Peptides against a protein of PDB entry 9IZ0. Designs and how they scored, part 48

Target 1, 345 residues: chain A of PDB entry 9IZ0
Amino acid sequence: ITCLGSNGHTYKQLVKGGNDDLRQDAVMEQVFEQVNGFLRSYRKTSQRNLSMRTYKVIPLALKTGVIEWVQDTIPLGEYLDSAHKVYHPKEWSLSTCRKLIAEKQMEDLETRLKVYDLVCRHYRPVFRHFFLESYADPVQWFTTQTNYARSTAVASVLGHVLGLGDRHGQNILIDKTSGEVIHIDLGIAFEQGKKLPVPECVPFRLTRDVVDGMGITGVEGVFRRCMEFTLETLRREEDSLLSVLEVLRYDPLFSWLISPLRRMKKQKMQLENFNQPESGNITTDASRDPKIQRNNVSGESEAERAILKVRQKLSSTLSVEASVGELIRIAQDPSYLALMFCGWS

## One batch from the design tools (peptide; made by RFdiffusion4, then SolubleMPNN)

Design b1_p11_1_s3 (from b1_p11_1, 5 letters changed)
Fold by OpenDDE base, seed 5:
Structure b1_p11_1_s3 (fold): chain B 345 residues (1-345), chain A 11 residues (1-11)
Amino acid sequence: as target 1 above (345 residues)
Amino acid sequence: MSAVEEVLELA
């Protein structure tokens, strides 16, 4: 819908209805606004304008709400599929790569690594071209590429600490004006991504194209240093962050678990992205709402376990530099990327 | 810090 504001400006808004609960997204956006308060209060992060990009989410009912339309954005995965056809027209299509990985999904790790390496040789990174195409001025090009590396660093640390899942290229927007990343569909948090049909085993998305967008320094420039400053700030504000999460423990509207319905929907979307739609009308009579006996006792134990894992990720047992170094290493490890949904791009 | 100042701190 388009709404006229009291200030005379027109705002695009997404009305979402159906089986998607927007309360998770609204709560995660509130956590990001609090973290942005911490990043503004600390000199090392404030002088670099480090922030998580946020958008407004207003739940209206259990299954209905309004989402702010993030203007001047493109999904990372939409750009990459389009750019790859232009820059590498003789390489494999995204559909060919997906098919080959899917055909080996049930095989051993060694076989999956061989297919991942084969796909990587026939599908090269292209995300560097986003900045070269969009910004003809060298100062704008450099500024937007730096903003991309900074915003990706903040999102990577927060994504790890809060255990954000379902971080595929369609759930990551790129701002065409600033070069910053915006994470959308936040309804998989607190390591529930490990319960997906294709488990997320990386701390955050740091694929070859995500690195290619950082320019010639890759992860060893602005990205690493901004991850360090972000993690240093979150460790300093640990008690403040945990206090925000403890308020959510007692919110009867917040779900610490992925709903079985959301899990099944993500499973279908993953399978449909592998199979061309043969027009089989499977009338799944979804009318049996299983009376989810909310065992309230199980929800509280999962909230406590989630908060404990956040505390463990903020532990000062390792230096900030050592912790960031290990996170970057794991996020780029082929042994995990070969298991991921689109881990090659 | 500007993007230029940040690159100069890394060099």
Scores: peptide ipSAE 0.012, ipTM 0.427, DockQ to the pose 0.015
Fold by OpenDDE base, seed 2:
Structure b1_p11_1_s3 (fold): chain B 345 residues (1-345), chain A 11 residues (1-11)
Amino acid sequence: as target 1 above (345 residues)
Amino acid sequence: MSAVEEVLELA
């Protein structure tokens, strides 16, 4: 829809209806705004303008709401598929890579690693080209690539701490003006991504293309330092962050569990994205939601486990540098990436 | 520190 604002400007809005509960997205956006408050209060993060990019989500009903249309953005996965066809026209298609990984999904880890390595040799990173094409001015190029590395660092720390799942390339937007990342579809949090049909075992998305966008320094430049400053800020504000999450424990609108229907929908979309050639309108027929009697006892125990896991991730047992180093290592480990739906891009 | 390391500390 297009809305006329009180300022006389027209704003494009996305009306989302169906099986997705937008209340979780709206709540995660509120958590990000609080974290942005902490990042602004700390000198090391404020001097770098470190923030999680947010957007407005207005739930209207249990399964309907309005989402702010983030202007001047592109999904990372849409850019990468298009750019790969241009820059590497002799390499394998994304569909070929997906098929080969899918054909080996039931095999042992060694076989899956061999296929992942083979796919990686025939599908090279291209995301550096986003910055080179979009910005003719060297100062704008450097600024936007720096903003990308900064925003990706903030999103990576927050994604790990809050246990954000379903971080595929279609759920990450790139702002064409600032170079910043915007994470969308926040309805899988608190490690519920591990309960997906393809379990998410990485702390955040740090694939070869995500690293390629950081330029020549990769993870060892702006990205690592901004992860360290972000984690240092979140450790300082641990009690404040946990207090915000405790409010969500008592929010009757918040769900600490992925719904069985959302899990099945993500399963179908994963299987369909493995099997479909380029055709046609998915009319998803509205299967009747069985009235899940919320056993209140199970929800409270999952909320407590989620908050405890956030506290454990903020623990000062390791230095900030050691913690960030281990997170970067795990996020790039082929043994986890080979198990993902698109771990090579 | 190299000028690159100073720029990375400022960045």
Scores: peptide ipSAE 0.015, ipTM 0.417, DockQ to the pose 0.014
Fold by OpenDDE base, seed 4:
Structure b1_p11_1_s3 (fold): chain B 345 residues (1-345), chain A 11 residues (1-11)
Amino acid sequence: as target 1 above (345 residues)
Amino acid sequence: MSAVEEVLELA
């Protein structure tokens, strides 16, 4: 929808209806705003304008709400598929790569690694071109690439700490003006991504294209340093962050668990992304809402486990540099990336 | 620090 604001400006908004509970997204956006408060309070993060990009989510009902339309954005996955066709027209299609990975999904790790490596050789990174295409001015190019690395670093640390799942290229927007990343569809958090049909095994998305966008320095430049400063800030504000999460423990509207319906929907979307749309009208009459007796007792135990995992990720047992180094290593490890739905791009 | 080092530290 397009709304006219009281200021005379028109605002595009997304009305989302169906089976998605936008309350999760709205709560995660509130957590990000609190974290942005912490990032503004510390010199090292404030001086770099480190922030998680946020957007407004207004839940109207259990399954309906309004989302701010983030203007001038493109999904990372949409850009990458388009750019790959332009820059590497002789390489494999995204669909070919997906198919080959899917065909080996049930095989051993060694076989999956071989197929991942094969896909990587026939699907090269292209995300560097986003900055080269979008910014004719060298200062704008450098600024936007820097903003990309910074925002990706913040999102990577926060994504790890909060256990954000479903971080595929369609759930990561790129701002065409600032170069910043915007994470959308936040309804898989607190490591519930590990419960997906294809488990998320990486702490955050740091695929070859995500790194390619950082330019020549890759992960060893702005990205690493900004991860370190972000993690340092979150460790200092551990009690503040945990207090924000404890409020959510007592929110009867917040779900620490992925709903079975959301899990099934994400499963279907993963499978449909593997199958070409043969036009089979599977009218799944999903009209029988099973009365989920929310056993409240299970919710508190899951909240406590989620908060405990956040605390563990903020632990000072390792230095900030060592922790970030290990996170970057794991996020780039082919043994984990080969297990993902789209770990090559 | 040179202005370049400050920019590289801020980058």
Scores: peptide ipSAE 0.014, ipTM 0.428, DockQ to the pose 0.013
Fold by OpenDDE base, seed 3:
Formats: sequence, structure tokens, C-alpha cells
Structure b1_p11_1_s3 (fold): chain B 345 residues (1-345), chain A 11 residues (1-11)
Amino acid sequence: as target 1 above (345 residues)
Amino acid sequence: MSAVEEVLELA
């Protein structure tokens, strides 16, 4: 929909309805706004304008709401698919790569690693070109690439700490004006991504194309430093962050668990991205809403486990540098990326 | 300072 604001500006809004619960997205955006408060209060993060990019989510009903349309953005996955066709027209298509990974999804790790390496050799990173194409001015190019690395660092730390899942290239927007990342579809949090049909085994998305956008320094430049400053800030504000999450424990509208319907939808979307559209009208009569008696007792125990995991991730047992170093290592490890959907891009 | 260290201080 398009809304005229009281300020005379026209705003595009996404009305989402049907099967998606927007309350999780709205809550995660509130957590990000609170974290942005911490990042502004700390000198090392405020001097770098470190923030999680947020958007407005207004739940209107069960499975219906309005989402702010983030203007001047593109999905990372949409850009990458387009850019690969331009820069590497002789390499494999995204569909070919996806098919090969899917055909081996039930095989052993060694076989999956061989297929991952094979895909990586025939699908080279292109995301550096986003900045080179979009910004003719060297100062704008440098600024936007820096903003990308900074925002990706913040999102990576927050994504790890909050256990954000479903971080595929369509759920990561790039702002064409600032170069910043915007994470959307936040309804898979607190490590529920590990319960997806293809489990998320990495702390955050740090694929070859995500790194390619950081320029010549890759992860060892702006990105690592901004992760360190972000994690240092979150450790300092641990009690404040945990207090915000404790409020969500008592929100009967918040789901600490991935819904079976959302899991099934993500499964179908993963499978449909592998199959050519054979026009099989599987009218799944979704009319039987099983009265899932949410045993409130199970919800509270999962909330407590989620908060405990957040606390464990904020632990000062390791230095900030050691913790960030290990996160970056795991996030780029081929043994985990080969297990993931689109772990090469 | 290497050009990398200057970029890391400005970053």
C-alpha cells in the first residue's frame, strides 16, 4: 500500500497477511532499537556510527500487519544473482549451484564439501561490484563500503547473540544510498534456525560474497574491529539487554519457538528454489488449524533457555578479540557453509 | 603505520 504521511511525504508500506506472524519481527526491531541506544552511548561505537538498521513493523492482528517499505534498497540475493550474470556470464547459474547442493544435501560431509568447493570454483564472488557500480565518487565509494562493513559487523554480532536465523540473501537488504545492511524477516531468532529443514550451523552469514563487499581487507579490516566494539558494548550492557529479553518472556504474543507452519513454509521455499515450476496445484487444504494448546509451561522454559544462551554468548570468559576471532572463523568455515543453503554466496 | 593501519584507525 502507499500511505500519505502527515508530513506530506508518501510512504510505501508492505501489508503482510496470511501465514506470517509479524509480532516476532516487531519485537526484534524493539530489541535492535534498544541496542542502538547502547551503541550510541559507548564512545568506540558512537564515533563510528555503529547501528543496526531498523524498520517499522506494526502487527495489526494474528498473522497480519504493516511493514515499513525500506526505500532505495535491494535484496543482497537479487543483486548477487544479477551481478553474477554480468560479471561471470560463463560461470554456473545460481539455479545450477543450488541444484547441485540440493542433490547432495543427504550425503556425508566429505561429499558436501567437494560439491561446495566445486560450486565455489564455478560461482565466484561479485559483491565488490555493488560499490564500484553504485558510486562514481571515490569518497562515496569508500564511505558506503565502510558503512557496509560496519553495519554487517553490528548485524553479525547481534545475529549471533540473539541467534537470528534464516539469513539468506533475500532477507538481507542493501541500502543503495548508505551501503548499510538491513536484516528483514526476523521471525527466526534464539537459535531456532537450527530447527530449519536445512539447519543454520554458522553464527551469522559471512559467505564469500558478504566478505567480497568489504573490499581488499575483507574481514580483517573495519569488519573485525566493528564486531569487537559491538561485542564489547553488548557485554557492558548485558544486564540491560537481558532485562529487555526478560520482558519478552512474559509477552504471551512472543513465540520463542519456530511455528510448524513457518518451518513447513521455509521447507517448501527451499524445495521450490530447487525444482523447476512443475505446475502441480497441490491445494493443501490448510483449513485445519490444529488447536496447538501452547502449553505455557513449555514456552517459559524455552524463553529461559533462550535468555541463558544470550547470557552465555555475552560471557567474558574469552576476550572480545578471541570471541570475535572464533565467530569469524566458524562463520567462514567450509565445513559449516557446505551444510547450508546458499553457503557459497 | 601501514596504509592498512591508518584505514583501521579511521574505521
Scores: peptide ipSAE 0.015, ipTM 0.426, DockQ to the pose 0.014

Design b1_p11_1_s4 (from b1_p11_1, 4 letters changed)
Fold by OpenDDE base, seed 2:
Structure b1_p11_1_s4 (fold): chain B 345 residues (1-345), chain A 11 residues (1-11)
Amino acid sequence: as target 1 above (345 residues)
Amino acid sequence: MSAIEEVLKLA
């Protein structure tokens, strides 16, 4: 829809309806706004303008709401699929890569690693080209690439700490003006991504194309240092962050568990993205939402476990540098990436 | 300082 603002400007808005609960997205955006308060209060993060990019989410009902249309953005996955066709027209298509990995999904880890490595050799990173194409001015190019590395670092730390899942390339927008990342579809948090049909085993998305966008330094320099400053800020503000999350424990609108329906929908979307779109109008009359008697006891135990896991991730047992180093290592480990949906891009 | 040097100091 298009809305006229009180300022006389027109704003595009996305009306989302169906089986997606937007209350979780709205709550996660509020958590990001609080974290942005902490990042502004700390000298090392404020001097770098470190922030999680946020957008407005207005839940209207259990399964309907309005989302701010983030202007001048593109999904990372949409850009990458287009750019690979342009820059590497002799390499394998995304569909070929997906097919080969899907054909080996039931095989051992060694076989899956061999197929992942084979795919990686025939599908090279291209995301550096986003900055080279979009910015003819060297200062703008360098500034936007720096903003990308900074915003990706903030999102990576927050994504790990809050256990954000479903971080595929369609759920990450790139701002064409600033180079910053915007994470959307926040309805999988607190490690519920491990309960997906394809379990998410990485702390955040740090694939070869995500690294390629950081330029010649890759994960070293700007990205690593901005992760360190972000984690240092979150450790300093641990009690404040945990207090915000404790409010969510008592929010009757918040769901600490991924719904069975959302899991099944994500499973279908994963399978349909592996199979060619046969134009079957499957009118899924999914009108039988079983009245899930919310066993309140199970929800409270999952909330407590989620908050405990956030506290554990903020632990000062390791230095900030050691913690960030281990996160970067795990996020790039082929043994996890070979198991993921599109872990090569 | 060039805008690049300022961004590099802040990076």
Scores: peptide ipSAE 0.000, ipTM 0.331, DockQ to the pose 0.014
Fold by OpenDDE base, seed 5:
Structure b1_p11_1_s4 (fold): chain B 345 residues (1-345), chain A 11 residues (1-11)
Amino acid sequence: as target 1 above (345 residues)
Amino acid sequence: MSAIEEVLKLA
């Protein structure tokens, strides 16, 4: 819809209805606004304008709400699919790469690593071209690439600490004006991505294309240093951050668990990628409700475990530099990336 | 100050 504001400006808004709970997105955006307060109060982060990009979410009912339309953005996955056809027209298609990874999803780690390496040789990164195409002025090019590395660093630390899942290329927007990243669809948090049919084993998305967008320095430039300053700020404000999360523990509207409907939707999307649609009307009688043993793990016990994991990730047992170094290593490790869903390229 | 000079001073 398009709304006329009281200020005379027109605002595009997304009305979302269905099975997705927008209350989780609205709560995560409130947590990001509090963290942006901490990043503005600390000199090392404020001097670099470090922030998580936010958008407005207004839940109207259990399954209906209004979302701010983030203007001048493109999904990372939409850009990459288009750019790869232009820059590497002789390489494998994204559909071919996804098919090969999917066909080996049930094989051993060694076989999956060989297929991942084979796909990597026939599907090269292209995200560097986003900045070269969009910004003819060298100062704008450098500024937007720097803003991309900064915003990706903040989102990577927050994504790790809060355990954000489902970070595929359609859930990451790129601002075409600033070069900043915007994370959308925040309905998988507190490590619930590890409970998906294909578990998310990496702390955040740091694929070859995500690194390619950082330019010639890759992870060893602006990105690493901005991760360190962000983690240093979150460790300093640990008690403030935990106090915000404790308020959510007592919110009867907040779900610390992945919705069974979201889990089933992800399972169907994984199965649909294995079956070419031969047009057989298999009326799968959905009436066999598998007796989900309601392990009465109280929502309170899941909230307490989630807050404890946030505290453990903010631990000062390792230096900031050592912690960031290990997170970057794990996020790029082929042994974890080869285990991911075929759409994690 | 150019964006390059700001990055060099913040390095």
Scores: peptide ipSAE 0.000, ipTM 0.314, DockQ to the pose 0.014
Fold by OpenDDE base, seed 3:
Structure b1_p11_1_s4 (fold): chain B 345 residues (1-345), chain A 11 residues (1-11)
Amino acid sequence: as target 1 above (345 residues)
Amino acid sequence: MSAIEEVLKLA
């Protein structure tokens, strides 16, 4: 829909209805706004304008709400598929790569690594071209690429700490004006991504294309340092962040668990991305929503476990540099990426 | 104020 604001500006808004609970997205956006407060208060992060890009989410009902349409954005996955066809027209299609990974999904790690390596050799990174195409001015190019690396670093630390899942290329927008990343569809948090049909085994998305966008320094430049400053800030504000999460423990509307319906939807979307569209009208009569009696006792225990995991991730047992180094290592490890859907892009 | 903003004022 398009709404006219009281300021005379027109705002595009996405009305989302049906199967997605927007309350989780709205809560995560509130957590990000608080974290942005911490990032503004700390000199090392404020001097770099480090922030998680946010958007407004207004839940209207259990499965209906309004989402701010983030203007001048493109999904990372949409850009990458388009750019790969332009820059590497002789390489494999995204569909070919997906099919080969899918066909080996049930195989051993060694076989999956061989297929991952094969796909990587036939599907090279292209995301550097986003900045080269979009910005003819060298200062704008450098600024936007720097903003990309900064925003990706913040999102990576927050994504790890909060255990954000379902971080596929369609759930990551790129702002065409600033180069910043915007994470959308935040309804998989607190490591519930590990409960997906294809488990998310990495702390955040740091695929070859995500790194390619950082330019010549890759992860060792702006990205690593901005992760360190972000993690240092979150460790300093641990009690404040945990206090925010404790409020969510008592929110009966917040779900610490992935819903079975959302899990099934993500399963179908993963399978549909592997199958060519055979036009099978599977009318899934979704009319019998069993009243899942949320045993309140199970919800509180899962909230406590989630908060405990956040605290553990903020632990000062390792230095900030060592912690960030290990996170970057794991996020780029082929042994984890080969297990994931689209771990090459 | 969100319940979050109230808690952060007490911390």
Scores: peptide ipSAE 0.000, ipTM 0.439, DockQ to the pose 0.017
Fold by OpenDDE base, seed 1:
Structure b1_p11_1_s4 (fold): chain B 345 residues (1-345), chain A 11 residues (1-11)
Amino acid sequence: as target 1 above (345 residues)
Amino acid sequence: MSAIEEVLKLA
């Protein structure tokens, strides 16, 4: 929809309805706004304008709401599929790569690693070209690439700490003006991604293309340093962050658990949306809402476990540098990446 | 003020 604001400007908005609970997105955006407060208060992060990009979410009902349309953005996955066809027209398509990974999804780790390596040789990174194409001015190019590395670092630390899942290329927008990343569809948090039919094994998305966008320094430049400053800030503000999450423990509307139906539907719709051209009205009348008696006792125990895991991830047992080093290592490890869902590559 | 901002002012 398009709304006229009281300021006379027109705002595009997304009305989302059906099976998606936007209350989780709205709450996670509020957590990001508070974290942006901490990042502004700390000198090392403030001097670099480190922030998580946010958008407005207004839940209107249990399964309906309005989302701010983030203007001048493109999904990372849409850009990468387009750019790969332009820069590597003789390499494999993304659909071919996904098919090969999916065909081996039930095989052993060694077989999956061989397929992942094979796919990597036939699908080279292209995301560096986003900055080269979009910014003819060297100062704008450098600024936007720097903003990308900064925003990706903040989102990676927050994504790990809050246990954000479903970080596939369609759920990460790139701002074409600033080069910053915007994370959307926040409906998988607190490590609920590990409970998907194909579990998420990495702390955040750090694929070859995500690294390629950082330019010649890759992870060892702006990205690593901004992860360190972000984690240092979150450790300093641990009690403040935990207090924010404790408010959510008492919100009867917040769901710490992804429903089994939503788990199955997310990965299935990701498979179906890649295989069908436009046509078929499959009205599957799955109108039998099983009355999930919310055993209230299970929700409180999951909230407490989620908060405890956040506290554990903020632990000072390892230095900031050692913790960031281990996160970067795990996020890039082929043994974890080869186990991911084929739609995640 | 979000309920979160109100609790952060009380803490």
Scores: peptide ipSAE 0.000, ipTM 0.416, DockQ to the pose 0.018

